# Ledger of designs, part 19: peptides against a protein of PDB entry 1MQS

Target 1, 223 residues: chain A of PDB entry 1MQS
Amino acid sequence: ILKMLFLNKDLNNNDNITTITDDIFNQQEIIWKVLILDIKSTATISSVLRVNDLLKAGITVHSLIKQDRSPLPDVPAIYFVSPTKENIDIIVNDLKSDKYSEFYINFTSSLPRNLLEDLAQQVSITGKSDKIKQVYDQYLDFIVTEPELFSLEISNAYLTLNDPKTTEEEITGLCANIADGLFNTVLTINSIPIIRAAKGGPAEIIAEKLGTKLRDFVINTNS

## One batch from the design tools (peptide; aimed at target 1 S191 I192)

Design b2_p14_7_s4 (made by RFdiffusion4, then SolubleMPNN; from b2_p14_7, 8 letters changed)
Fold by OpenDDE base, seed 2:
Structure b2_p14_7_s4 (fold): chain B 223 residues (1-223), chain A 14 residues (1-14)
Amino acid sequence: as target 1 above (223 residues)
Amino acid sequence: KPVYKLELLPGIPF
């Protein structure tokens, strides 16, 4: 949850919530954000976070998704809501109306493929897909980049990568699976992308594996 | 920096 509030940045999971929020507050510029919740996620947030924690995380306003909300076109929004057709439609409507500057979407549970496809389709029609920065659920996290939104449908990927008990071997295996999925996706686009990843984590491992696969493919295709 | 950020930027067609 804290990672979500900090736009899914790397946080030290060994520290308590107060220590994490204090350290971040003191060490970096606070990005002020709007938090959009539903009834279920409100209960979840309230169970683990205090009002002061939200403030320290840069949450300036929090509202229910079904409530009438004032536009804040210069402020990024975090959605933490149930994966339902209704919520997706509301998010898309908010996007159409330029209600916020950026959209970070976090679903409280697994997003079904049909709903992901629906989200992607609706967003594509708006022509504003560049404002969708992230889409997360319990099992999947990815950055949405135009023009294509896709899911690798890898179970428990988020949990595995974030669990401190996960072994290096397990991480490597998962990263390989992710790289395979990305590779297959790249092949459908029929282009070799420029890969950018943060160093020192799973993203780097994935990038290296993907890069190797792509290089091997190009060599084999040109030979 | 985002923990799991991997960006695929438009590249060269193959």
Scores: peptide ipSAE 0.086, ipTM 0.758, DockQ to the pose 0.318
OpenDDE base, seeds 1, 3, 4, 5: peptide ipSAE 0.065, 0.068, 0.053, 0.065; ipTM 0.621, 0.632, 0.628, 0.630

Design b2_p14_8 (made by RFdiffusion4)
Pose (drawn by RFdiffusion4):
Structure b2_p14_8 (pose): chain A 223 residues (1-223), chain P 14 residues (1-14)
Amino acid sequence: as target 1 above (223 residues)
Amino acid sequence: NLTFSTHTTERSLS
């Protein structure tokens, strides 16, 4: 999360510290930025970061994508928002409106090609595609409550999975999401683990789903 | 296990 608040800095280069000392913060000399969150993503940040931490990272203000936000045409913006048609539209609207000097679009989970092309087509007919400095899938779609306790914030799962009423489609979709939440966690750990799961029920489906996802990930790296 | 350093994905509008 912090690396993102630094415009995904330090990326594409060297450094292995973990929570930047101040003397180094003065090495790059950092400028204030607007931070745009949405309902879901605010729940992710406010769980691990205090307001003082945000300022210390150069974040002047933070507001939801849906609020009426007063313009700051000369101030950078970092969007950390859900990969939704609704949000993308607003980023396009803000982009046109010239609400901010720059855009650093950061997606909470992962943006589908479906929506990447959407955002891209809209932005193309603006004379301002140049202001979007970066767009990143961050893979931080979970909440870390205690140091080693995390949640996918998918409430009422045991019911949805065992309710006879539930479709054989709603179940597949739910497992697909849980497979993603895990995938989001696994990428954060930066370790491709061995999947072990109890057979017969949802855990297996999710295991085999996550297995396939992690399989392709390993492939679409080297070959 | 396999290890790596970067978990994010950069996207291009071009």

Design b2_p14_8_s1 (made by RFdiffusion4, then SolubleMPNN; from b2_p14_8, 10 letters changed)
Fold by OpenDDE base, seed 5:
Structure b2_p14_8_s1 (fold): chain B 223 residues (1-223), chain A 14 residues (1-14)
Amino acid sequence: as target 1 above (223 residues)
Amino acid sequence: PITFNESLKKLSLK
């Protein structure tokens, strides 16, 4: 998150958030930026950072992507939003309207190829691709509540998984989404977990999917 | 995985 707030510059990761922000604040001229969030990323940021931390990171204004935002054509913007078609369209619209000087796009999770291509296509049409400075997947689609506890903030997951009326397809889809979230969390932590799940239910499905994703990732990164 | 820039380049060549 801090890396993102500093435009994905390499930061000395050995320091606490406060130390990092203080050091940067004291050593470098702060680039003032706008932070554009969605509901999910707002929760994520709020769980990790304080308002003062954002300020120290040079965030002068933060707003929701779906809210009406005043143009700040001379101010760079950091987007930290979910990889959705809707958000992409909004970003492109903001680009078209020259709402900000530069666009640093950080998706909270992996951007599917189709959406990446869509984004690229739309940006290409605008002729303003030079304003897109960064496009990253942050893999931060989780909420930290406690050091050993986090949430994916998936609404009604328990209800959906335990409702007898829920179809197998819906269960499978939800399990896949959960596995994706867990996978992204693992990547963020940068440590391969031991997966433990109850057998005979959705947890097992999720564990299997997650295991597959992790194995595939390890194989692909070692390739 | 294709990067954003690679995607843009591909589109510009069409």
Scores: peptide ipSAE 0.044, ipTM 0.702, DockQ to the pose 0.058
OpenDDE base, seeds 1, 2, 3, 4: peptide ipSAE 0.026, 0.043, 0.023, 0.035; ipTM 0.613, 0.706, 0.601, 0.701; seed 3 fails the geometry check

Design b2_p14_8_s3 (made by RFdiffusion4, then SolubleMPNN; from b2_p14_8, 10 letters changed)
Fold by OpenDDE base, seed 2:
Parts: sequence; structure tokens; C-alpha cells
Structure b2_p14_8_s3 (fold): chain B 223 residues (1-223), chain A 14 residues (1-14)
Amino acid sequence: as target 1 above (223 residues)
Amino acid sequence: TITFNEPLKKLSLK
């Protein structure tokens, strides 16, 4: 998250959030930015950062993407939002209206290829592609509740997985969503975990899906 | 509940 707020620059990872923000605040000229969030990303950021941390990261204003926002044409904007068609359309509209000086787009999870192509096409039509400085998948679709505990904020997951009336397709779909969230979390932690799961249930399905995703990722990054 | 345990980064799916 802090890397994103500092325009995805490399930060020394070994320091506490406070130390990182204080060091950067003291050593570098603060680039003031607007942070545009959605409901999900707001929860994610709020679970890890305080308002003061945002300020120290150079966030002067944070707003919801669907909220009416005043134009700040001389201020760069960081978008940290879900990879949806709706959010893409709003970003493009903001680009068309010159709402901000620069656009740093960060998606909370992987942007599907079709949506990436849509974004690229729409941006191309505006003739303002030079204002799009970054497009990143941040893999930050989770809530940190405690130092060793996080939540994917999937409502009724336990009920759905344990209800005898739930279809196999629904279980498989939910397990895939959970595996995606776990994958994002693992990538954020930047360490490959040992996965342990109970056999014969949804946990095994999730573990297998996650394992596959991690293996595929490692293969693709080493190539 | 997913717990990361140090020193072995273990992801336990319960």
C-alpha cells in the first residue's frame, strides 16, 4: 500500500510504517496527491493505515470514485479501485474532463484482459494517454485485522461452504474466489507459504487452487 | 481463519 501511495517506488521494506513515512517525509519533497477509492479499497486501506499515514504519504484528499469530486487539474491522482467496467468508465471520464494532472491507476486485484483492452481503447480515443502514468494490479483485496490475521471479507462464506443445499458449482466458485484472495495476500507478503488444508472438503479445493496459482506465478516470473 | 506462523510462513486453512 505504501509503495502505491509513493507511486510504486521501491521502499525499504524492513521498516515500520511510521518509520518509512517519517523518513520519506523528512528526506524527500512531498508530492501531494489525490487518492480515489471505492468501498472495498477504503476498507483495505483503513485496516492498515491511519489518516495521518495517508497525509505523510502525500495524500491531501481521499474520495470515493462514485462521489462527486471537484477537479484538481494540477494535482496527480492515485486510483485504488476494484477492477470493474464501472470504475474504468469513471476513470476515463475523469481523464476526459482533465480532472487531475496525472493518473496512477491501481486495481485491488488482477484486471481481466478484456477490461484492460477496454481501458486501453477508451484512453486511446481520448488522446490523453500520456496522462496515464501507471496501471498496476496491486493484489490488495483483503482486510488486515491483526498482524497475523486477515480477512477476505466474503460474507457468509462459512454458511455457503457448509450448507447442504449449496451446489458444487457454487462451492467451486466460492473456493476460487477465496483462492484468488489468498493469492493476492501471499503476493503482498512476498513469501510463498506452506499450505496446510484438511482433506476432503472446501479447504482442500482452496489449497489446490492456490497452489496452482502460486506455481504458475513462480514459473511466469522466473521466465 | 488463515494464520501465518513465523518462522515457517504457514498458511493454515481451517
Scores: peptide ipSAE 0.028, ipTM 0.509, DockQ to the pose 0.039
OpenDDE base, seeds 1, 3, 4, 5: peptide ipSAE 0.007, 0.017, 0.007, 0.006; ipTM 0.396, 0.395, 0.346, 0.327; seed 5 fails the geometry check

Design b2_p14_8_s4 (made by RFdiffusion4, then SolubleMPNN; from b2_p14_8, 9 letters changed)
Fold by OpenDDE base, seed 1:
Structure b2_p14_8_s4 (fold): chain B 223 residues (1-223), chain A 14 residues (1-14)
Amino acid sequence: as target 1 above (223 residues)
Amino acid sequence: DIYFNNSTRALSLS
């Protein structure tokens, strides 16, 4: 939870909440943020944090996702909400209305594939994917940043790859395009990740293509 | 889906 409040930066989990918040508050400039919750996540936050802890974490105001909220277009927002269609629609609406400057989305439980695709599709239509800085699944301990999730229009790719009418040639071509996009992203962040992919599907094809590109690049760069 | 694990620096494709 504290990691989430600090935009998923690496924190030393060996310290208690007070020590962590005090150290960060004293050593770094505080980034003021809005915290958007639902009823369930409110209970979760209240069980581990006090209001003063939120303040020390840079939370200037917290609100329920379903309540009427005033726009703060110059302030980043952290969403910590249940993975539901309703919440996704609200987040997208907030994005459309420029409710906040940046969006850090954290789902309280596992985000189903269909909802992830729905989110990606809606965001892509808005043309404001750059404002979505993070999408985090609390159970998977994975973060999908703006470049990884939205720059490649994953929703459209998923639909195409799962359409039984799509030809093998089309799948191969699309996988190549995705691999190219991922390759460019890897180069941008200047860090080569460990690639994990499910076997027997498009993910494996993409992983193999990306792996080849990365290997070739490393060889050429070191020569 | 594309996921990045901060701890292991792993890129997961599913």
Scores: peptide ipSAE 0.062, ipTM 0.635, DockQ to the pose 0.060
OpenDDE base, seeds 2, 3, 4, 5: peptide ipSAE 0.046, 0.035, 0.045, 0.046; ipTM 0.649, 0.496, 0.648, 0.649

## One batch from the design tools (peptide; aimed at target 1 Y139 L187 F217)

Design b2_p15_1 (made by RFdiffusion4)
Pose (drawn by RFdiffusion4):
Structure b2_p15_1 (pose): chain A 223 residues (1-223), chain P 15 residues (1-15)
Amino acid sequence: as target 1 above (223 residues)
Amino acid sequence: FSSINDRTEEFHSLV
């Protein structure tokens, strides 16, 4: 999360510290930025970061994408928002409206090509595609409550999975999401683990789903 | 491995 608040700095280069000392913060000399969150993404940040931490990272203000936000045409913006048609539209609207000097679009989970092309087509007919400095899938779609406790924030799962009423489609979709939440965690750990799961029920479906996802990930790296 | 996916070049290529 912090690396993102630094415009995904230090990326594409060297350094192995973990929570930047102040003397180094003065090495790059950092400028204030607007931070745009949405309901879901605010729940992710406010769980691990205090307001003081945000300022210390150069974040002047933070507001939801849906609120009426007064313009700051000369101030950078970092969007950390869910990959939704609704949010993408507003980014396009803010981009046109010239709400901010720059855009650093950061997606909470992962943006589908479906919506990447959408955002791209809309932005193309603006004379301002140049202002979007970066667009990143961050893979931080979970909440870390205690140091080693995390949640996918998918309430009422035991019910949805065992309710006879539930479709054989709703179940597949739910497993697919849980497979993604895990995938989002695994990528954060930066370790491709061995999947072990109890057979017969949802844990297996999710295991095999996550297995396939992690399989392709390992492939679409080297070959 | 990278924990993030950078779509910037892909986005600008689409635009």

Design b2_p15_1_s1 (made by RFdiffusion4, then SolubleMPNN; from b2_p15_1, 6 letters changed)
Fold by OpenDDE base, seed 2:
Structure b2_p15_1_s1 (fold): chain B 223 residues (1-223), chain A 15 residues (1-15)
Amino acid sequence: as target 1 above (223 residues)
Amino acid sequence: ISSITDLTEELKSLI
């Protein structure tokens, strides 16, 4: 998330959110930006970042994509929204109206090929493709439902892990996917967790995989 | 390691 707020620049991920924001605030000129969210991404941002963190990241205003927003033609915009046709149409309309100076688009999940092509087609018609500076997807591997509860939205994970017909390979693969999602969540919140898992089941496998990923990350970033 | 994908160039190539 912080990477997105800093226009997807490389950040030193070894520090907590406060240290990162303080270091950037002190070392670099703040680029003031507008942050445009939807309901889903609002919940995510609110669970991970404080208002002060947004300010230190140069977010002057944040709004919902479906809300009426005032034009700020001299201000760059960060979109952090679900990859839907509706959101794409709104972004393109904002582009047409010169609502912002630059567009940094970050989709919360994978952007389907058909929607990418639709976005390209609509942007082409506007003649303003130069204003689109970035397009990213798969930004969130998790959904925030409650402040202390995250869901990876992996379909039928519980059923698959508890089905006696599921092979060890399938379990291992699913556990790897879960560990990847958790790892990305940890990096997103920039907080190394204490991992707790039940012994003798899939949870232990996930915990081991996650622990390995975290250790490898710490080693690679300290080198 | 990041699941995040940069689609910027892909989008521009389609325009």
Scores: peptide ipSAE 0.528, ipTM 0.913, DockQ to the pose 0.423
OpenDDE base, seeds 1, 3, 4, 5: peptide ipSAE 0.525, 0.490, 0.516, 0.474; ipTM 0.913, 0.897, 0.911, 0.892

Design b2_p15_1_s2 (made by RFdiffusion4, then SolubleMPNN; from b2_p15_1, 5 letters changed)
Fold by OpenDDE base, seed 1:
Structure b2_p15_1_s2 (fold): chain B 223 residues (1-223), chain A 15 residues (1-15)
Amino acid sequence: as target 1 above (223 residues)
Amino acid sequence: ISPIKDLTEEFKSLV
């Protein structure tokens, strides 16, 4: 996320968000830009960054993609939105209207090939492809539903874990995937959690796996 | 799997 805010430049991933933003803010000329979000990405950003962090990253204003937005033709825009046909159409309309000077597009999850082709086709018709500077997709492991609650959005996890027909191998695999997602979440928010899990079930397995990953990470980072 | 994928070149090739 922080990399995205700095137009996907290489950042030292070992530094805290505060250190990175402070260093860049103090050493480089701030490039002011607009951040365009949807409901899902707003929750994600809010879980990782504070308003002051956005300001330090050069975000002058942030808005929802579906909101009526004033044109800022001299200001570059960062889109961080879900890979949907609706969002693509809005981006293209913004491009047609010269709403911003440059477009840095970051999708919140994998962009399907058909949507990439649709985006390219529509942009081609506008003749303004030069304004599209970047297209990225992300692999977000979590969404934030409320300040103290998030979800990995793993489909049918509860059903799979409670289905008596599910094999031990399948359970182990799913628990590993959940633990990986949680681990990545912890790294993203830069806060080590106190883990609480129900005993005697999949939650305990996940907690154990997560604990191991965190311990290994701490040992490797401090060595 | 890299959490971030650069699709810029692929996009440009389709335009």
Scores: peptide ipSAE 0.530, ipTM 0.908, DockQ to the pose 0.437
OpenDDE base, seeds 2, 3, 4, 5: peptide ipSAE 0.514, 0.511, 0.508, 0.522; ipTM 0.899, 0.905, 0.902, 0.905

Design b2_p15_1_s3 (made by RFdiffusion4, then SolubleMPNN; from b2_p15_1, 7 letters changed)
Fold by OpenDDE base, seed 2:
Structure b2_p15_1_s3 (fold): chain B 223 residues (1-223), chain A 15 residues (1-15)
Amino acid sequence: as target 1 above (223 residues)
Amino acid sequence: ISSITDLTQELKSLI
């Protein structure tokens, strides 16, 4: 998330959110930006970042994509929204109206090929493709439902892990996917967790995989 | 390691 707020620049991930924001604030000129969210991404941002963190990242205003927003033609915009046709149409309309100076688009999950092509087609018609500076997807591997509860929204994970017909290879693969999602969540919140898992089941496998990923990350970033 | 994908060039190639 912080990477997105700093226009997807490389950040030193070894520090907590406060240290990162303080270091950037002190070392670099703040680029003031507008942050445009939807309901899903609002919940995510609110669970991970404080208002002060947004300010230190140069977010002057944040709004919902479906809300009426005032034009700020001299201000760059960061979109952090679900990859839907509706959101794409709104972004393109904002582009047409010169609502912002630059467009940094970050989709919360994978952008389907058909929607990428639709976005390209609509942007082409506007003649303003130069204003689109970035397009990213798969930004969130998790959904925030409650402040202390995250869901990776892996379909039928519980059923698959508890089905006696599921092979060890399938379990291992699913556990790897879960560990990847958790790892990305940890990096997103920039907080190394204490991992707790039940012994003798898939949870232990996930915990081991996550622990390995975290250790490898710490070693590689300290080198 | 990041699941994040940069689609910027792909989009521009389609325009």
Scores: peptide ipSAE 0.526, ipTM 0.913, DockQ to the pose 0.423
OpenDDE base, seeds 1, 3, 4, 5: peptide ipSAE 0.520, 0.483, 0.508, 0.475; ipTM 0.912, 0.895, 0.910, 0.893

Design b2_p15_1_s4 (made by RFdiffusion4, then SolubleMPNN; from b2_p15_1, 10 letters changed)
Fold by OpenDDE base, seed 1:
Structure b2_p15_1_s4 (fold): chain B 223 residues (1-223), chain A 15 residues (1-15)
Amino acid sequence: as target 1 above (223 residues)
Amino acid sequence: ILPIKDLTKELKELI
């Protein structure tokens, strides 16, 4: 998240959020920018950053993507939004209207190929591709609610996993999605956890999948 | 592997 707020510059990952923001605020000319969010990303950012952190990162204003926003043609914009057709259409409309000077687009999860192609096609028609400075997809599929607690915000996961009508394929798919979310969480916090799961249920399956992903990652990063 | 992928180049190539 902080890297995104600083236009994806290399930041020393070992520093506390407060130390990073204080050092940058004190040492560098602040680039003022707009932050555009959706409901999901608002919750994500609010769980990790304080209002003062946003200000120190040079966020002068933040708004929801679906809200009517005043043009700021001389101000760069950071989008941090879900990879949806609706959000892409809004971003392209903002580009067409010269709403901001530069566009730094960060999707909250993986952008599917079809949507990337749609974005490219729409941007090509505008003739304003030069205003798009960055496009990133991120894997921030979690919300930190408490210092010791986080959630993937998967609706009805418990019910789905415990419903006797749920197919093995559905269970496997959901367990994979949960494991991916947990894996991304581990990478984000930059700490390998001790995994504890209840035995004899979906939690054990998820723990096994997560363990495999972590092992594979460690092997690949140390090679 | 960072949980972030840069798609900028890919987008520009499609445009």
Scores: peptide ipSAE 0.477, ipTM 0.890, DockQ to the pose 0.612
OpenDDE base, seeds 2, 3, 4, 5: peptide ipSAE 0.468, 0.463, 0.444, 0.467; ipTM 0.888, 0.887, 0.880, 0.886; seed 4 fails the geometry check

Design b2_p15_2 (made by RFdiffusion4)
Pose (drawn by RFdiffusion4):
Structure b2_p15_2 (pose): chain A 223 residues (1-223), chain P 15 residues (1-15)
Amino acid sequence: as target 1 above (223 residues)
Amino acid sequence: TYEEVLNRYNKRYSL
């Protein structure tokens, strides 16, 4: 999350510290930025970062994408928002409106090609595609409550999975989401683990789904 | 342009 608040800095280069000392913060000399969150993404940040931490990272203000936000045409913006048609539209609207000097679009989970092309088409007919400095799938779609306790914030799962009423489609969709939440965690750990799961029920479906996802990920790296 | 948006697109994690 912090690396993102630094415009995904230090990326594409060297450095293995973990929580930047102040003397180094003065090495790059950092400028204030607007931070745009949405309901879901605010829940992710406010769990691990205090307001003082945000300022210390150069974040002047933070507001939701849906609020009426007063313009700051000369101030950078970092969007950390869910990959939704609704949010993408507003980024396009803010981009046109010239609400901010720059855009650093960061997606909470992962943006589908479906919506990447959408955002891209809309932005193409603006004379301002040049202001979007970066668009990143951040893979931080979970909440870390305690140091080693995390949640996918998918309430009422045992019910949805065992309710006879539930479709054989709603179940597949739910497993697919849980498979993604795990995938989002696994990528954060930066370790491709061995999947072990109890057979017969949802844990297996999710295991085999996550298995396939992690399998492609390993492939679409080297070959 | 359309291509500029796609070129700026990246994923946070890779191997």

Design b2_p15_2_s1 (made by RFdiffusion4, then SolubleMPNN; from b2_p15_2, 11 letters changed)
Fold by OpenDDE base, seed 4:
Structure b2_p15_2_s1 (fold): chain B 223 residues (1-223), chain A 15 residues (1-15)
Amino acid sequence: as target 1 above (223 residues)
Amino acid sequence: SYQDILDKYKNLFTL
C-alpha cells in the first residue's frame, strides 16, 4: 500500500509504516495527490493506514470513485479500485474530462484480459493515453484486522456456507471467490504458503482451488 | 493505434 501511495517506488521493507512515512516526509518533497477508492478498497486502506499516514504520503483528498468529485486538473490521481467495467468506465470518463493531471491506476485484484482490452480501447479513443502513467495489479483485496490475521470481508460467508438451504453451486461459487482473495493475499506477501484445511467441507474446496491457482501461477511465471 | 495502446498497457501492467 505505501509503495502505491508513493507512485509504486521501491521502499525499504524493514521499516514500520510510521518510520517509512516519516523518512519520506523528511527527505523528499511531498507530491500532493488525490486517492480514488471504492467501498472495498476503502476498507482495505482504512485497515492498514491512518489518516495521518495518508497525509504524510501526500494524499490531500480521498474520495469514492462513484461520488461526484471536483476536478483537480493540476493534481495527480491514484486510483485504487476493483477491476470492474464500471470502474474502468469511470476512470476513462475522468480521463476524458481532464479531471486530474496524471492517472496512476491500481487494481485491487487481477484485471481480466477482456477488461484490459476494454480499457486500452477506450483510452485509445480519448487520445489522452499519455496521462495514464501506471497500471498495476496490487492484489490488495483483503483487510488487515490484526497482526497475522486478515479478512476478505465477504458478507455473511459463514452463514452462507453453513445454511442448509444454500445450493452446491452457491457454495462452489463462494469458495472460488474466497480462493481468489487468498491467492491475491499470497501474491502480496510474496511467499508460498503451506495450506492446511479441514477435510470434508468448504475449507477443503477452497484449499484445492487455491492450490490449483498457485500451481498455475508458478508454471506460468516459469514459462 | 489501439494495438499500440494495448501493448503499452501490457508493458505498464505490473503484478
Scores: peptide ipSAE 0.032, ipTM 0.518, DockQ to the pose 0.298
OpenDDE base, seeds 1, 2, 3, 5: peptide ipSAE 0.006, 0.013, 0.007, 0.010; ipTM 0.359, 0.505, 0.363, 0.440; seed 3 fails the geometry check

Design b2_p15_2_s2 (made by RFdiffusion4, then SolubleMPNN; from b2_p15_2, 9 letters changed)
Fold by OpenDDE base, seed 2:
Structure b2_p15_2_s2 (fold): chain B 223 residues (1-223), chain A 15 residues (1-15)
Amino acid sequence: as target 1 above (223 residues)
Amino acid sequence: SYQDILNKYKNMFSL
């Protein structure tokens, strides 16, 4: 998160958030930025950072992507939003309107290929591709609740997984979503986990899916 | 070109 707020510059991961922000604040000229969030990313950010941390990161204003925002054509913007068609369209509209000087786009989770292509196409049409400085998939679709506990905040997950009326397809779909969130978490913490799950239920399905994703990732990264 | 932009973004997402 802090890396994103500092335009994805390399940060030392071993320091406390406060120490990182203080050190960066003292060592570098603060580039003031606008942070554009959605509801989901707001929760994510709020779980990890305080308002003062955002200020130290050079975030002058934070706003919701769907909120009416005043143009700040001389100010760079960081988008940290869900990878949706709606958000892409809003970003492109903001680009068209020259709402900000530069656009640093960070998606909370993996951007599907079709949406990436759509973004590229729309940006190409605007003729303002030079303003798009970064596009990242941050894999930050989780909320930190406690030092060793996090939540994906998937609504009604427990109910859905334990309802006898839930179809196998629904369970499989939800398990895939959970596995994706866990995968993103693993990538974020940059540590290979030992996966433990209860047998004979959704947890096992999730564990298997996660294991597959991790294996595939390792294979692809080493090639 | 569209392709140049697409390639740029693909590279950005390539881990």
Scores: peptide ipSAE 0.037, ipTM 0.568, DockQ to the pose 0.304
OpenDDE base, seeds 1, 3, 4, 5: peptide ipSAE 0.007, 0.018, 0.029, 0.025; ipTM 0.392, 0.565, 0.499, 0.566; seed 5 fails the geometry check

Design b2_p15_2_s3 (made by RFdiffusion4, then SolubleMPNN; from b2_p15_2, 8 letters changed)
Fold by OpenDDE base, seed 1:
Structure b2_p15_2_s3 (fold): chain B 223 residues (1-223), chain A 15 residues (1-15)
Amino acid sequence: as target 1 above (223 residues)
Amino acid sequence: SYEDILNKYKSMFSL
């Protein structure tokens, strides 16, 4: 998160958030930026950072992507939003209107290939591709509540998984989404977990999917 | 071109 706020520059991650922000704030001329969020990413950021941390990171204004935002054509913008067609369209519209000077786009989860292609196509039509400086895929599909507990904030997950009217396809889809979120969490924490799940239900399905993803990742990273 | 931009984004796209 802090890396993103500093335009994805390499930061010494060995220090606490306060020390990092203080050191950067004191040592370098602060580059003021706009932070554009959605509801989900707002919760994520708020769970990890304080308002003062954002200020120290050079965030002059933060706003929701769907809100009417005043143009700041001389100010760079950091987008930290979900990889959706709607958000991509808004970003492209902001680009068309020259709403900001530079665009640093960070998606909160994996950007599907089709959406990346859509983004590229729309940007190509604008002729303003030079303003897009970064496009990152973030693995932050969780809310930090306490050191030993986090939430993916999937609404009605328990109800959906336990409703007898829910189809197998719906269960499988939701389990895949949960496994993806957990996988992203594991990558963010940079620690391989021991997975424990209740047997005979959706939790087991999720655990198996997550295990497969982790194995595949390890194989691909060591290759 | 679209392809150039796509390739640029793919190259820039990182964790």
Scores: peptide ipSAE 0.026, ipTM 0.572, DockQ to the pose 0.303
OpenDDE base, seeds 2, 3, 4, 5: peptide ipSAE 0.030, 0.015, 0.016, 0.018; ipTM 0.602, 0.512, 0.522, 0.527; seeds 2, 3, 4 fail the geometry check

